# Designs tried in a protein design run: peptides against a protein of PDB entry 5HDT. Part 28

Target 1, 163 residues: chain A of PDB entry 5HDT
Amino acid sequence: MVVKTFMDMDQDSEEEKELYLNLALHLASDFFLKHPDKDVRLLVACCLADIFRIYAPEAPYTSPDKLKDIFMFITRQLKGLEDTKSPQFNRYFYLLENIAWVKSYNICFELEDSNEIFTQLYRTLFSVINNGHNQKVHMHMVDLMSSIICEGDTVSQELLDTV
Target 2, 163 residues: chain A of PDB entry 5HDT as posed
Amino acid sequence: MVVKTFMDMDQDSEEEKELYLNLALHLASDFFLKHPDKDVRLLVACCLADIFRIYAPEAPHTSPDKLKDIFMFITRQLKGLEDTKSPQFNRYFYLLENIAWVKSYNICFELEDSNEIFTQLYRTLFSVINNGHNQKVHMHMVDLMSSIICEGDTVSQELLDTV

## One batch from the design tools (peptide; aimed at target 1 I107)

Design b2_p19_7_s4 (made by RFdiffusion4, then SolubleMPNN; from b2_p19_7, 15 letters changed)
Fold by OpenDDE base, seed 3:
Structure b2_p19_7_s4 (fold): chain B 163 residues (1-163), chain A 19 residues (1-19)
Amino acid sequence: as target 1 above (163 residues)
Amino acid sequence: SKFAKAYEKAQKEELEKLL
């Protein structure tokens, strides 16, 4: 019930956002980010994406190191998009759709290691993109990558070489 | 999308079991 309420929160509900801040912080702990079960990690990634949606444009995580860990974690989960016939593919699609629509990665521009995060994201996306993906998947992947390039003040040469 | 919403509900249920 608590989790369901948290996921259905409106962005304008500041009281509820404060109430469930601790839950958001716990979901980013090493216990969840390094969970041995791949399906659990996917669910954690989707939940983290929901948290970013709820708290947008500001994340509840104040530590730059923690933010880096989270986005590197989410990036690793996106590898699951490669197999379009996987039973979990629709959950991977949800993750992609969410982070693309919210522009969750854009918060990383303020991080010292933003270029590393974006480079890893692009490498991951290009490694999984294939002709078996439907038009919606392709659209979200393009939207995600384009938003980062267009909104960034500068684009590193390394990132350009990756694209 | 419709299927995304359905999976979102399923995710919430699974997450409640996990947490």
Scores: peptide ipSAE 0.110, ipTM 0.745, DockQ to the pose 0.029
OpenDDE base, seeds 1, 2, 4, 5: peptide ipSAE 0.029, 0.033, 0.093, 0.101; ipTM 0.681, 0.689, 0.743, 0.734; seed 1 fails the geometry check

Design b2_p19_8 (made by RFdiffusion4)
Pose (drawn by RFdiffusion4):
Structure b2_p19_8 (pose): chain A 163 residues (1-163), chain P 19 residues (1-19)
Amino acid sequence: as target 2 above (163 residues)
Amino acid sequence: SLPHPKEHTLSDVPVPPVP
């Protein structure tokens, strides 16, 4: 249910944002980012993605250590894109489609461990892409990775090598 | 604009417990 409301919410709805702000900060809790259930981490990942969409360009989570945990957690969930036969695939696709459209990862430019995050992101995307993915998956991955290069400060040799 | 963090005003509504 929380996924639906966060999906349907708007950046304009200041009323609903102030209301659900506490829940948005809570869904990033370590209880969820490390929950052993695959279905829970997926749902939480979709929420955190829209939480970044709704509150842009000013995200609610301010702690850099915590902000790092989230985007590494999201990268681990993008591994689910590989199984195109799973019933959960379209939800992993929604996650990819969302962070691609919102450019949520650009928030990591200011983090000290930005290169580790972007490198692990690139490796994951190149390791999950297969013949089961339509062009929309290819397109969203390019949109996601293009923004990191075009709008970033620099490109390390390590990140360039993953390409 | 590029995203960045902000300290938003918190709601008086508490977050319910997780079952």

Design b2_p19_8_s1 (made by RFdiffusion4, then SolubleMPNN; from b2_p19_8, 6 letters changed)
Fold by OpenDDE base, seed 2:
Structure b2_p19_8_s1 (fold): chain B 163 residues (1-163), chain A 19 residues (1-19)
Amino acid sequence: as target 1 above (163 residues)
Amino acid sequence: PKLKPKEHKLSSVPVPPVP
């Protein structure tokens, strides 16, 4: 399965990275980003998160517009963290853990619309945070937000007001 | 800024079977 393939792949697996590059690019197509099935979109988000991990420090997606679409897409999926009792919660957790640890959103600093992306991310995270989340979930959310603030020297006032 | 290199293993999550 595609999800498992990227999940199990290492950053130094050069032959595999080259082999699956076209698949990685295809997964970022509108077909997948706008897929009608919520579970499929979650799987796509996890794959995209793994792709950012695998191809770090450079993502295979070169279009700024495509990168924006991807991160806005991932941000929308993070809304699924709100329900800790969901059968898909563990997969949402995987997504959160991955993007927090990899610091995948840091690539957005190169984008013109970085402030919009970060603002949406923070608003989303604050909207889903609740007392039902364990310490690990809270830690990843805080790590994700604080890392962006600390590394962003030119954070907009709007973003600061969101935090 | 660049993405963080892999230094530990992420939590495993179940994947659906191949249809």
Scores: peptide ipSAE 0.033, ipTM 0.671, DockQ to the pose 0.079
OpenDDE base, seeds 1, 3, 4, 5: peptide ipSAE 0.024, 0.029, 0.025, 0.024; ipTM 0.648, 0.665, 0.649, 0.644

Design b2_p19_8_s2 (made by RFdiffusion4, then SolubleMPNN; from b2_p19_8, 7 letters changed)
Fold by OpenDDE base, seed 5:
Structure b2_p19_8_s2 (fold): chain B 163 residues (1-163), chain A 19 residues (1-19)
Amino acid sequence: as target 1 above (163 residues)
Amino acid sequence: PKLKPADHPLSDVPVPPVP
């Protein structure tokens, strides 16, 4: 299983990282990003988050357009955090914790459309955040947003209006 | 900017089995 392979992989496994590099690239294809099954898309998002974690500090995706597609895709999956009673909530939690810890979105600062990506991320997080979320969820959301603000050279008025 | 290397493991939150 591909999802388990990347979930169990460590950053220090250089030979293993090289072996699965092509698989990591294929997981970012339109076939997976536009998969009709929402549960499959969630698994893909978690796998992509693990790929960023494993290949840190440098992701295997070099195309700016592909990176934009991936982060816009991950952002869309975060909408699933709204329903805390969903059977898939813990997998959404895994996704959130991963990207917050790794600071995955920080690679977007190198993209021309970084402001669009960050704006969509903030809008999504504020749309799903509620009093039913436990302290860990809130902490990861705040950590994710604050990291971007702290490392950003400028904050657009649009982003400020979103906050 | 570079991504953060993992200094600690992610939390052990149980996840549903993969379908």
Scores: peptide ipSAE 0.160, ipTM 0.816, DockQ to the pose 0.071
OpenDDE base, seeds 1, 2, 3, 4: peptide ipSAE 0.041, 0.047, 0.113, 0.152; ipTM 0.721, 0.749, 0.801, 0.815

Design b2_p19_8_s3 (made by RFdiffusion4, then SolubleMPNN; from b2_p19_8, 6 letters changed)
Fold by OpenDDE base, seed 5:
Structure b2_p19_8_s3 (fold): chain B 163 residues (1-163), chain A 19 residues (1-19)
Amino acid sequence: as target 1 above (163 residues)
Amino acid sequence: PKLKPKDHKLSDVPVPPVP
């Protein structure tokens, strides 16, 4: 199973990382990013988050356009955090914890459209955050947002209005 | 900027089975 393969892999598994590199690249294709099933898209997002974790500090995706597509895609999946009673909530939590801990979005600072990506991320997080979320969810959301602010040299007015 | 190297394990939260 592809999802389990990347979930169980660690950063020091050099032979495995090389073996599954082509699979990692394939998972970022439009076939998966635009899949019609929302549960499949969530699995893809978790797998992509694991790929960033495993291949850190270097992402296997070299195209700026592809990186933008991936992070915009992951951002859209985070909306699923709004329903804490969903059967898939724990998988959404996994996604949030992963990207917050790895600081995956920080690679976006090298992209021309970084401001767009961060703005959409903040809007999404603020749209789903509520007092019904437990402390760990809040902690990961705050950690993710504060890390981006700390690493950013400049903050747009639009982002300031969102925060 | 580069991604953060792993310094700890993710939480062991039960994840639903893959369909």
Scores: peptide ipSAE 0.038, ipTM 0.741, DockQ to the pose 0.072
OpenDDE base, seeds 1, 2, 3, 4: peptide ipSAE 0.027, 0.032, 0.033, 0.030; ipTM 0.684, 0.710, 0.717, 0.693

Design b2_p19_8_s4 (made by RFdiffusion4, then SolubleMPNN; from b2_p19_8, 6 letters changed)
Fold by OpenDDE base, seed 3:
Structure b2_p19_8_s4 (fold): chain B 163 residues (1-163), chain A 19 residues (1-19)
Amino acid sequence: as target 1 above (163 residues)
Amino acid sequence: PKIKPKKHKLSDVPVPPVP
């Protein structure tokens, strides 16, 4: 299974990283990013998060437009964190923990549209944050937002107004 | 920059089986 393969892979497995590189590239295609099934999109997002973890600090995706599409896609999936009673909540948690810990969004600082990506991320997080979330969820959300603010030297006023 | 710690593990939160 593709999702399990990337989930179980560690960051120093160079042979496996090379073996599955083409699969990682294929998972970022429009076929998966625009898949009609919501559960499939969540699995794709988790897999992409693991790909960013495995290939950190670099990414196998070299196109700025493709990177933007991926992070906008991941951001849209984070809306699923709103319903803490969902059977899929733990998978949404996995996505959040992964991208927060790896600092996956930091690669976006190299993109021309970084402010758009970060603004959309913050809007999404603030739209789903509620008192029903446990301490770990809150911690990861705060870590994710704080990391971007601390490392960004050109944060837009629009983003600052969102905080 | 992205983090690449070799010995760090994510939380052991049970993730539902993939259908």
Scores: peptide ipSAE 0.046, ipTM 0.767, DockQ to the pose 0.058
OpenDDE base, seeds 1, 2, 4, 5: peptide ipSAE 0.043, 0.041, 0.044, 0.041; ipTM 0.760, 0.753, 0.766, 0.738

## One batch from the design tools (peptide; aimed at target 1 F52 W101 K103 G152)

Design b2_p20_1 (made by RFdiffusion4)
Pose (drawn by RFdiffusion4):
Structure b2_p20_1 (pose): chain A 163 residues (1-163), chain P 20 residues (1-20)
Amino acid sequence: as target 2 above (163 residues)
Amino acid sequence: SHHGMPRRPRKPTDLRHEFD
């Protein structure tokens, strides 16, 4: 249910945002990012993605250590894109479609471990892409990775090598 | 210099039913 309200919520709705702000900060808890259930981490990942959409360009989570945990957690969930036969695939696709549209990973430009995050993101996307994915999946991955290069400060040799 | 996350409004989706 929380996924649907965060999906339908708008950046304009200042009222609903102030109301659900405490829940948004809570969903990033370590209880969720390391929950052993595959279905829970997926739902939480979709919420954190819209939480970044709704509150842009000013995200609610300010702690860099915590901000790092989230985007590495999201990258681990993008591994689910590989199984195109799973009933949960369309939810992983929604996650990919969202962070691609929002450019949520650009928040990491200011983090000290930005290169590790972007490198692990690139490796993951190139390791999950297969013949089961339609052009929309290819398109969203390019949008996601293009923004990191075009709008980033630099490109390390390590990140360039993953391409 | 870099650019952080922009303000991007919501787009409609047909995948919303996956979460019923």

Design b2_p20_1_s1 (made by RFdiffusion4, then SolubleMPNN; from b2_p20_1, 9 letters changed)
Fold by OpenDDE base, seed 2:
Structure b2_p20_1_s1 (fold): chain B 163 residues (1-163), chain A 20 residues (1-20)
Amino acid sequence: as target 1 above (163 residues)
Amino acid sequence: SSKGTPVVPRRPTSLRSVFD
């Protein structure tokens, strides 16, 4: 399946990165970002997370508007972390772990709407975090938020007030 | 990286099985 294709891909796999570049671009289309199936959107988000890892430090998406759409989309998927009993929880965990590890959201610092993206991310994380989450989930959430604060010298006061 | 994004392979994960 597509998600496994990107999961298994290495950052140094130049031929594969070129081969699947068009697929990466297509996964960011409105067809997938606005797909009516919640489980499909989760799979798309996981693929996008690995795409950011593979093509780091750059993203294959050249449009700032598209990048914003993608990160707003990923942020919406993170809402699924709230139900720890869901059969899909481990896939949401995968998404969180990868985004935190890769520091994918740091690409957003080059976007004029970065503060909006970060604010929405923080609000989403705080809305889903609860005592039912294990230490690893909490750690990844903290790492994700802390990396943005530590790396960002342009973080707005509005975002800081949200924290 | 100036973006703060690591250019290293991700750490091993046991969660690959969630997509089997």
Scores: peptide ipSAE 0.145, ipTM 0.781, DockQ to the pose 0.639
OpenDDE base, seeds 1, 3, 4, 5: peptide ipSAE 0.117, 0.092, 0.100, 0.168; ipTM 0.792, 0.756, 0.774, 0.791; seeds 4, 5 fail the geometry check

Design b2_p20_1_s2 (made by RFdiffusion4, then SolubleMPNN; from b2_p20_1, 9 letters changed)
Fold by OpenDDE base, seed 5:
Formats: structure tokens, sequence, C-alpha cells
Structure b2_p20_1_s2 (fold): chain B 163 residues (1-163), chain A 20 residues (1-20)
């Protein structure tokens, strides 16, 4: 599976990073971001999360519009965290843990629509948070949000007021 | 432009089995 390919790849694997660069770019296409299958979209989101990890400090996506589309896409997938009893929950957990640990959303700070992206992220997280989530899920949600709040000087007052 | 940290430490949980 493609998800396992990127999952197992390290940042220092220069030859592999070069080999799979075109695949990484292809996964961000509208074909995958707008795929009709919910499970496929989740797998794509997990791949994209790992792509940000392995190609750090620089994302392979050069278009600000494409980056916005990707993060809005990932944000939509996080809605799946609401059902803790879903067979797919652990994959949603993988996505959450990855983006929180990598601090992927911090790339968005210099995008024109950063406030929109962060607002949607916070709204989504607050909509899915419930008492059924274990401590690890809560920690990753807090880490994800706090990494953005810590850069408050670059975040709109409106967003800060919603927190 | 903003860049992520050069070296991202390994994630705390190995969930490879989730995709088997």
Amino acid sequence: as target 1 above (163 residues)
Amino acid sequence: SYKLQPKVPRRPTDLRKVFD
C-alpha cells in the first residue's frame, strides 16, 4: 500500500524521497482530494501527513493554493474522530497524532488564508471533542491547537477570541 | 516562508498494524 511506503520512509532517505516525489505530488491532485470513497480519502490524508514529515523542513508542494486545499482536506477528515467506536478510528488517530507531532499546520502561517484554515481546524476539533476520547487523543488535540496559539502574534484576534 | 523543523523526531506511537 502507498500509505505504508510513506509511513516507513525517513527524512534522510534522499534516494527514496526523490523516487516517490512524483507520487507525493499526484496524491495531492483533485482526483484524490475529491475521491468519492471516504476510506480512500482517509488513507490519502494519512499519506499527506507523512509526506509533510519526510520532506520537512520544506513541503514538496509549491503552490499556496494547493497547500490550502490540502490542509482544508485534512481538516475535513478529522471529523472522523467523533466516533470512537468506528473500525477506522485508529486510522483517524494516526492522522491526528502525526499532524500534531509534526506541527504540520504551522506551514499555513504565511498563507493568505491562514486564518480561514485555522478557524476551520478549531471548529472541527471542538465539534468532535467528547468525553469518550482517551487522554492521548485529548493531548494531541491540545498540542495541535496550542502550537498555533503560541504564534499568537501572527494569528488574528478573532481566532484568539474563539479559543 | 515558514519551514518545519529540519529533523522531526519519531512519532510516539507505532500504528503500522492499523493499515494491515
Scores: peptide ipSAE 0.250, ipTM 0.864, DockQ to the pose 0.508
OpenDDE base, seeds 1, 2, 3, 4: peptide ipSAE 0.049, 0.226, 0.199, 0.197; ipTM 0.677, 0.850, 0.840, 0.841; seed 1 fails the geometry check

Design b2_p20_1_s3 (made by RFdiffusion4, then SolubleMPNN; from b2_p20_1, 11 letters changed)
Fold by OpenDDE base, seed 4:
Structure b2_p20_1_s3 (fold): chain B 163 residues (1-163), chain A 20 residues (1-20)
Amino acid sequence: as target 1 above (163 residues)
Amino acid sequence: GYKLQPVVPRKPSDLISVFD
C-alpha cells in the first residue's frame, strides 16, 4: 500500500527517498488530485502530508503552481473533519495531526499566492471547528493556525482580519 | 525562501493502525 510506504519512511532514509521520488511526483498529478473517488482523494492527501514530512526541509515539488494546487487540495480534504461520526474520520484526523506537527503549510510562504492559500485554510478550519470535536482535534487545529501567524513575516493584515 | 525543519523523530500517532 502506497500510504504505508510513505508513512513508514524516515527523513534520513536517503536511498528510499530517492527510490520513491518519482512516485511522490506522480501522486501530485491531476489524475490523483482530481480523482472522482472521495476516499482515494483522502488517501492521496495523507500520502502528500507524509511526503512533505519525509523530504523536509525541501519539498520535491518545484513548480509554484503545483505546490499551490497541492495545498488547495489538502485544504479541501480537511472539510471531512466536519463529520465526527464518519468511518473515515480517523484518517482525516491523521491528516490534521500530520500537517500540524510538520508545519507543512509553512512552505507556502515561498508562494506568491500564500495569502490565498492561508485564507482558504482558515475558512475551512473555522467552518468545521467546534463541531463535537475532542480536545486533541482542537489542539491540532489551533496549533496549525497559530504556527502560520507566528512564523510568517509576510502575513498580511487582510489575512489576519479573516481569523 | 521558507523551509520546513527536520522533525526526527516524528510525532507518534495513535491512529497509525488506521492504514493497516
Scores: peptide ipSAE 0.158, ipTM 0.802, DockQ to the pose 0.498
OpenDDE base, seeds 1, 2, 3, 5: peptide ipSAE 0.111, 0.089, 0.121, 0.050; ipTM 0.801, 0.779, 0.794, 0.723

Design b2_p20_1_s4 (made by RFdiffusion4, then SolubleMPNN; from b2_p20_1, 10 letters changed)
Fold by OpenDDE base, seed 1:
Structure b2_p20_1_s4 (fold): chain B 163 residues (1-163), chain A 20 residues (1-20)
Amino acid sequence: as target 1 above (163 residues)
Amino acid sequence: SSVGTPVVPRRPSDLISVFD
């Protein structure tokens, strides 16, 4: 009974992933990625990060171009980490924590433009890091950047220059 | 107003309420 219950739960989970695939794809549309409201874009970024977590280890997005767009979009949202007193900082923190823990950007290694994505990520993070950030924020940023360096076979000179 | 701790989605269905 226990074994069957576990199997049934697993099946239900897979069915849900399939059922909501369209939602995941829709959230990556230009309507959301280019939404004029920055708060909406932040929510979209958090949702996309959660999608990567939920669908791990495989992203539901099959288009390399779309994946690039998504991660470039997420990178842009991380700029919001700069203001620690922002009412939305908790969501920015959530975004950072999620991405760092899941190692979502590691999916980008299969993309031909991975170096561009990582470079933009590093530039963004270094631009927003400040003394107002608590230790956890700093640790997540370091973990995120270090993981990419460690997992990659080589680091481009451009990325090294950024560090 | 400050944004509270976000609800962490655990399943794809949890994403439906993100924008509610």
Scores: peptide ipSAE 0.074, ipTM 0.726, DockQ to the pose 0.062
OpenDDE base, seeds 2, 3, 4, 5: peptide ipSAE 0.033, 0.040, 0.030, 0.045; ipTM 0.679, 0.707, 0.657, 0.730

Design b2_p20_2 (made by RFdiffusion4)
Pose (drawn by RFdiffusion4):
Structure b2_p20_2 (pose): chain A 163 residues (1-163), chain P 20 residues (1-20)
Amino acid sequence: as target 2 above (163 residues)
Amino acid sequence: NALAKETMFLGAKARDEFLK
């Protein structure tokens, strides 16, 4: 249910944002980022993605250590894109479609461990892509990775090598 | 990063419109 309201919410709805702001901060709790259930981490990942969409360009989570935990957590969930036969695939696709549209990962430019995050993101995307993915998956991955290069400060040799 | 912030803002608006 929380996924639907965060999906349908708007950046304009200041009322609903102030209301659900405390829940948005809570969904990033370590209880969720490390929950052993695969289905829970997926749902939480979709929420954190829209939480970044709704509150842009000013995200609610301000702690850099915590902000790092979230985007590494999201990268681990993008592994789910590989199984195109799973019933949960379309939800992993929604996650990819969202962070690609919103450019949520660009928040990491300011983090000290940005290169580790972007490098692990690139390796993951190149390791999950297969013949089961339509062009929309390819397109979203390019949109996601292109923004990091074009709008970033620099490109390390390590990140360039993953390409 | 001003460009990154503008890109995120425009992307969020465009996505909201797409969903409506």

Design b2_p20_2_s1 (made by RFdiffusion4, then SolubleMPNN; from b2_p20_2, 10 letters changed)
Fold by OpenDDE base, seed 4:
Structure b2_p20_2_s1 (fold): chain B 163 residues (1-163), chain A 20 residues (1-20)
Amino acid sequence: as target 1 above (163 residues)
Amino acid sequence: NESAKKAMKEGAKKLDEERK
């Protein structure tokens, strides 16, 4: 399974990283990012999160437009955190935990549309955060938002005012 | 942004260790 392949891979496995590089690139194609099945899109998002972890601090995606599409895609998947009773909640948690620990959105600082990406991320997180979430979920949400503010020299004042 | 890259690398490493 593709999800398990990237989940079990570590950053020091250079041979595996080279072997599955093309697969990582294919997972970012429009076919997967715009897949009609919601569960498939969630699995793709989790794979992409692990890809950012494995190849940190550099993503294998060279196109700024592609990187923007990926992070906007991941941001959209985070809306699934709203329903804490859904069968797929644990996988949404996996996605949140990964991007919060890895700080994968740090890649966006070099993008021209970084402010748009961060704005959508904050809007999404504030939209889904609620009292039904446990302490771990809240911690990751806060850590994710705080890391962008702390590391973001390019973060606009408008975005900071929104937070 | 070298600071952001460093933080990302360290975060990824910590997550790897946590999952072992």
Scores: peptide ipSAE 0.721, ipTM 0.965, DockQ to the pose 0.917
OpenDDE base, seeds 1, 2, 3, 5: peptide ipSAE 0.714, 0.715, 0.717, 0.712; ipTM 0.964, 0.964, 0.964, 0.963

Design b2_p20_2_s2 (made by RFdiffusion4, then SolubleMPNN; from b2_p20_2, 11 letters changed)
Fold by OpenDDE base, seed 2:
Structure b2_p20_2_s2 (fold): chain B 163 residues (1-163), chain A 20 residues (1-20)
Amino acid sequence: as target 1 above (163 residues)
Amino acid sequence: NEKAKKAMLEGAKELDKKRK
């Protein structure tokens, strides 16, 4: 499956990175980002997270608009963290863990609409965070938010006030 | 942002290491 393909790939897999580059680009199409099935969207998000991991520090997506769409999409998927008892929670955790470790949102610092992206991310995280989450989830959420505050030179005061 | 890119690369490598 596609998810496993990117999941098992690492940054040193140069031949595979080249082989699946077109697939990576295709997964960012509106067809997948706006797919009607939420489970499919989650799988797509996980793939995209791994794509950012694999191709770090450079995303294969060259369009700023596309990058914005992708991160807004990923952010929307994080809403699924709200239900800790969902059968898909582990996959939502996978997504969170990935983007927290990789700091994939760092790509957004250079985007014109970075403030919008970060604002949506923080709003989403704060909306889903609860005492039902274990320590690992909380840590990743904190790490993700902290990385943006600490590394971002374009973080607005509004975002800072939200924290 | 070179610092941010470096952090991302390091994080990605660390995650790769964790999964192996």
Scores: peptide ipSAE 0.719, ipTM 0.965, DockQ to the pose 0.928
OpenDDE base, seeds 1, 3, 4, 5: peptide ipSAE 0.715, 0.718, 0.715, 0.714; ipTM 0.965, 0.965, 0.965, 0.965

Design b2_p20_2_s3 (made by RFdiffusion4, then SolubleMPNN; from b2_p20_2, 10 letters changed)
Fold by OpenDDE base, seed 4:
Structure b2_p20_2_s3 (fold): chain B 163 residues (1-163), chain A 20 residues (1-20)
Amino acid sequence: as target 1 above (163 residues)
Amino acid sequence: NKKAKEAMLKGAKELDKKRK
């Protein structure tokens, strides 16, 4: 499966990175980002997270509008973290862990609509965080939010008001 | 953002090591 392909790939896999570049681009198409199946969208989000990991620090997506769509899409998937007893929770955790470690949202700093993206991310994280989450989930959420504030060149007042 | 890109690369490599 496509999910396993990117999951098993690492930063140094230059030949594979070139081979699967077109697949990475295809996964960001509207067909996948707007797929009607919730489980499919989660799998797509995990693939995209691994793609950002593999190609870091340079994403293979060149369009600012496409990058915005991708990160807004990933942000929407994070809502699934709210239900800790869901059968898909482990995959939602995988997504959170990945983007927290890789700091993939750092790509958004160069986007014109970065403030909108970060605002939606923070709102989503604060909406799903609860006492039912274990320490690891809490740590990843805190790490993700802290890194954006600390590593960003600019932070809007709107974002600060959200935090 | 040079600092942000360096942080991404570091994080990606660390996660790679964790999964090995």
Scores: peptide ipSAE 0.740, ipTM 0.968, DockQ to the pose 0.890
OpenDDE base, seeds 1, 2, 3, 5: peptide ipSAE 0.739, 0.740, 0.738, 0.735; ipTM 0.967, 0.967, 0.967, 0.967

Design b2_p20_2_s4 (made by RFdiffusion4, then SolubleMPNN; from b2_p20_2, 9 letters changed)
Fold by OpenDDE base, seed 4:
Structure b2_p20_2_s4 (fold): chain B 163 residues (1-163), chain A 20 residues (1-20)
Amino acid sequence: as target 1 above (163 residues)
Amino acid sequence: NEKAKKAMLEGAKALDEKRK
């Protein structure tokens, strides 16, 4: 499956990166980002997270509008972290772990709408964080939020007000 | 943002190593 393809790939796999580049681009299409099935959208988000990992530090997506759509999409999926007893929680954890380690949201610093993206991310994380999450989940959430403040050249007042 | 790109590359490599 597509999820396993990108999951098993690493940054040094140059031949595979070129081979599956068009697939990576296709996964960011509206067909997948607006898919009606919640579980499918989660799988797509995990694939996109691995794509950012594999092609780091340069995303294969060149359109600023497309990048915004992708990160807003990933942010919406993180809402699923709120239910720790869900059968899909481990996959939501996989998504969180990936974007926290890779710091994939760093790509957004060059986007005109970066402040909007970061604001939505912080609001989402604060809305789902709870005492039912274990230490690792909390650690990844904190790492993700801290990295945006530390690595960004500027942080808007709106984002600071959200925190 | 070169600093941010460097951090992302290092993070991606670190995650790759963790998964090996």
Scores: peptide ipSAE 0.726, ipTM 0.966, DockQ to the pose 0.920
OpenDDE base, seeds 1, 2, 3, 5: peptide ipSAE 0.033, 0.067, 0.725, 0.364; ipTM 0.618, 0.691, 0.966, 0.891

Design b2_p20_3 (made by RFdiffusion4)
Pose (drawn by RFdiffusion4):
Structure b2_p20_3 (pose): chain A 163 residues (1-163), chain P 20 residues (1-20)
Amino acid sequence: as target 2 above (163 residues)
Amino acid sequence: SEKAKESMETAMETLKEHKE
């Protein structure tokens, strides 16, 4: 349910945003980012993605240590894109489609560990892509990774090597 | 960062227009 309301919410709806702001901060709790259930982390990941969409360009989570935990957590969930036969695939696709459209990862430019995050993101995307993915998956991955290079300060040799 | 803010603002405007 929370996934649907966060999916349907708008950047304009200041009323609903102030209301659900406390829940958005809570969904990033370590209870969820490390929940052993695969289905829960997936749902939480989709919420955190729209939470970044709704509140852009000013995200609610301000702690850099916490902001790091979230984007590494999202990268771990993008592993789910590999199993195109799973019933949960279209949800992983929604997650990819969302962070690609929103450019949520660009928030990490200011984090000290940006290179580790972007490098692990690139490795993951190149390790999950297979012949089961349509061109929309390929397109979203390029949109996601292109923004990090074009709008970033720099490209380390390590990140360039993952390509 | 400033670049991230500009990128996300542009992305939101493009997404709003794409939905219309």

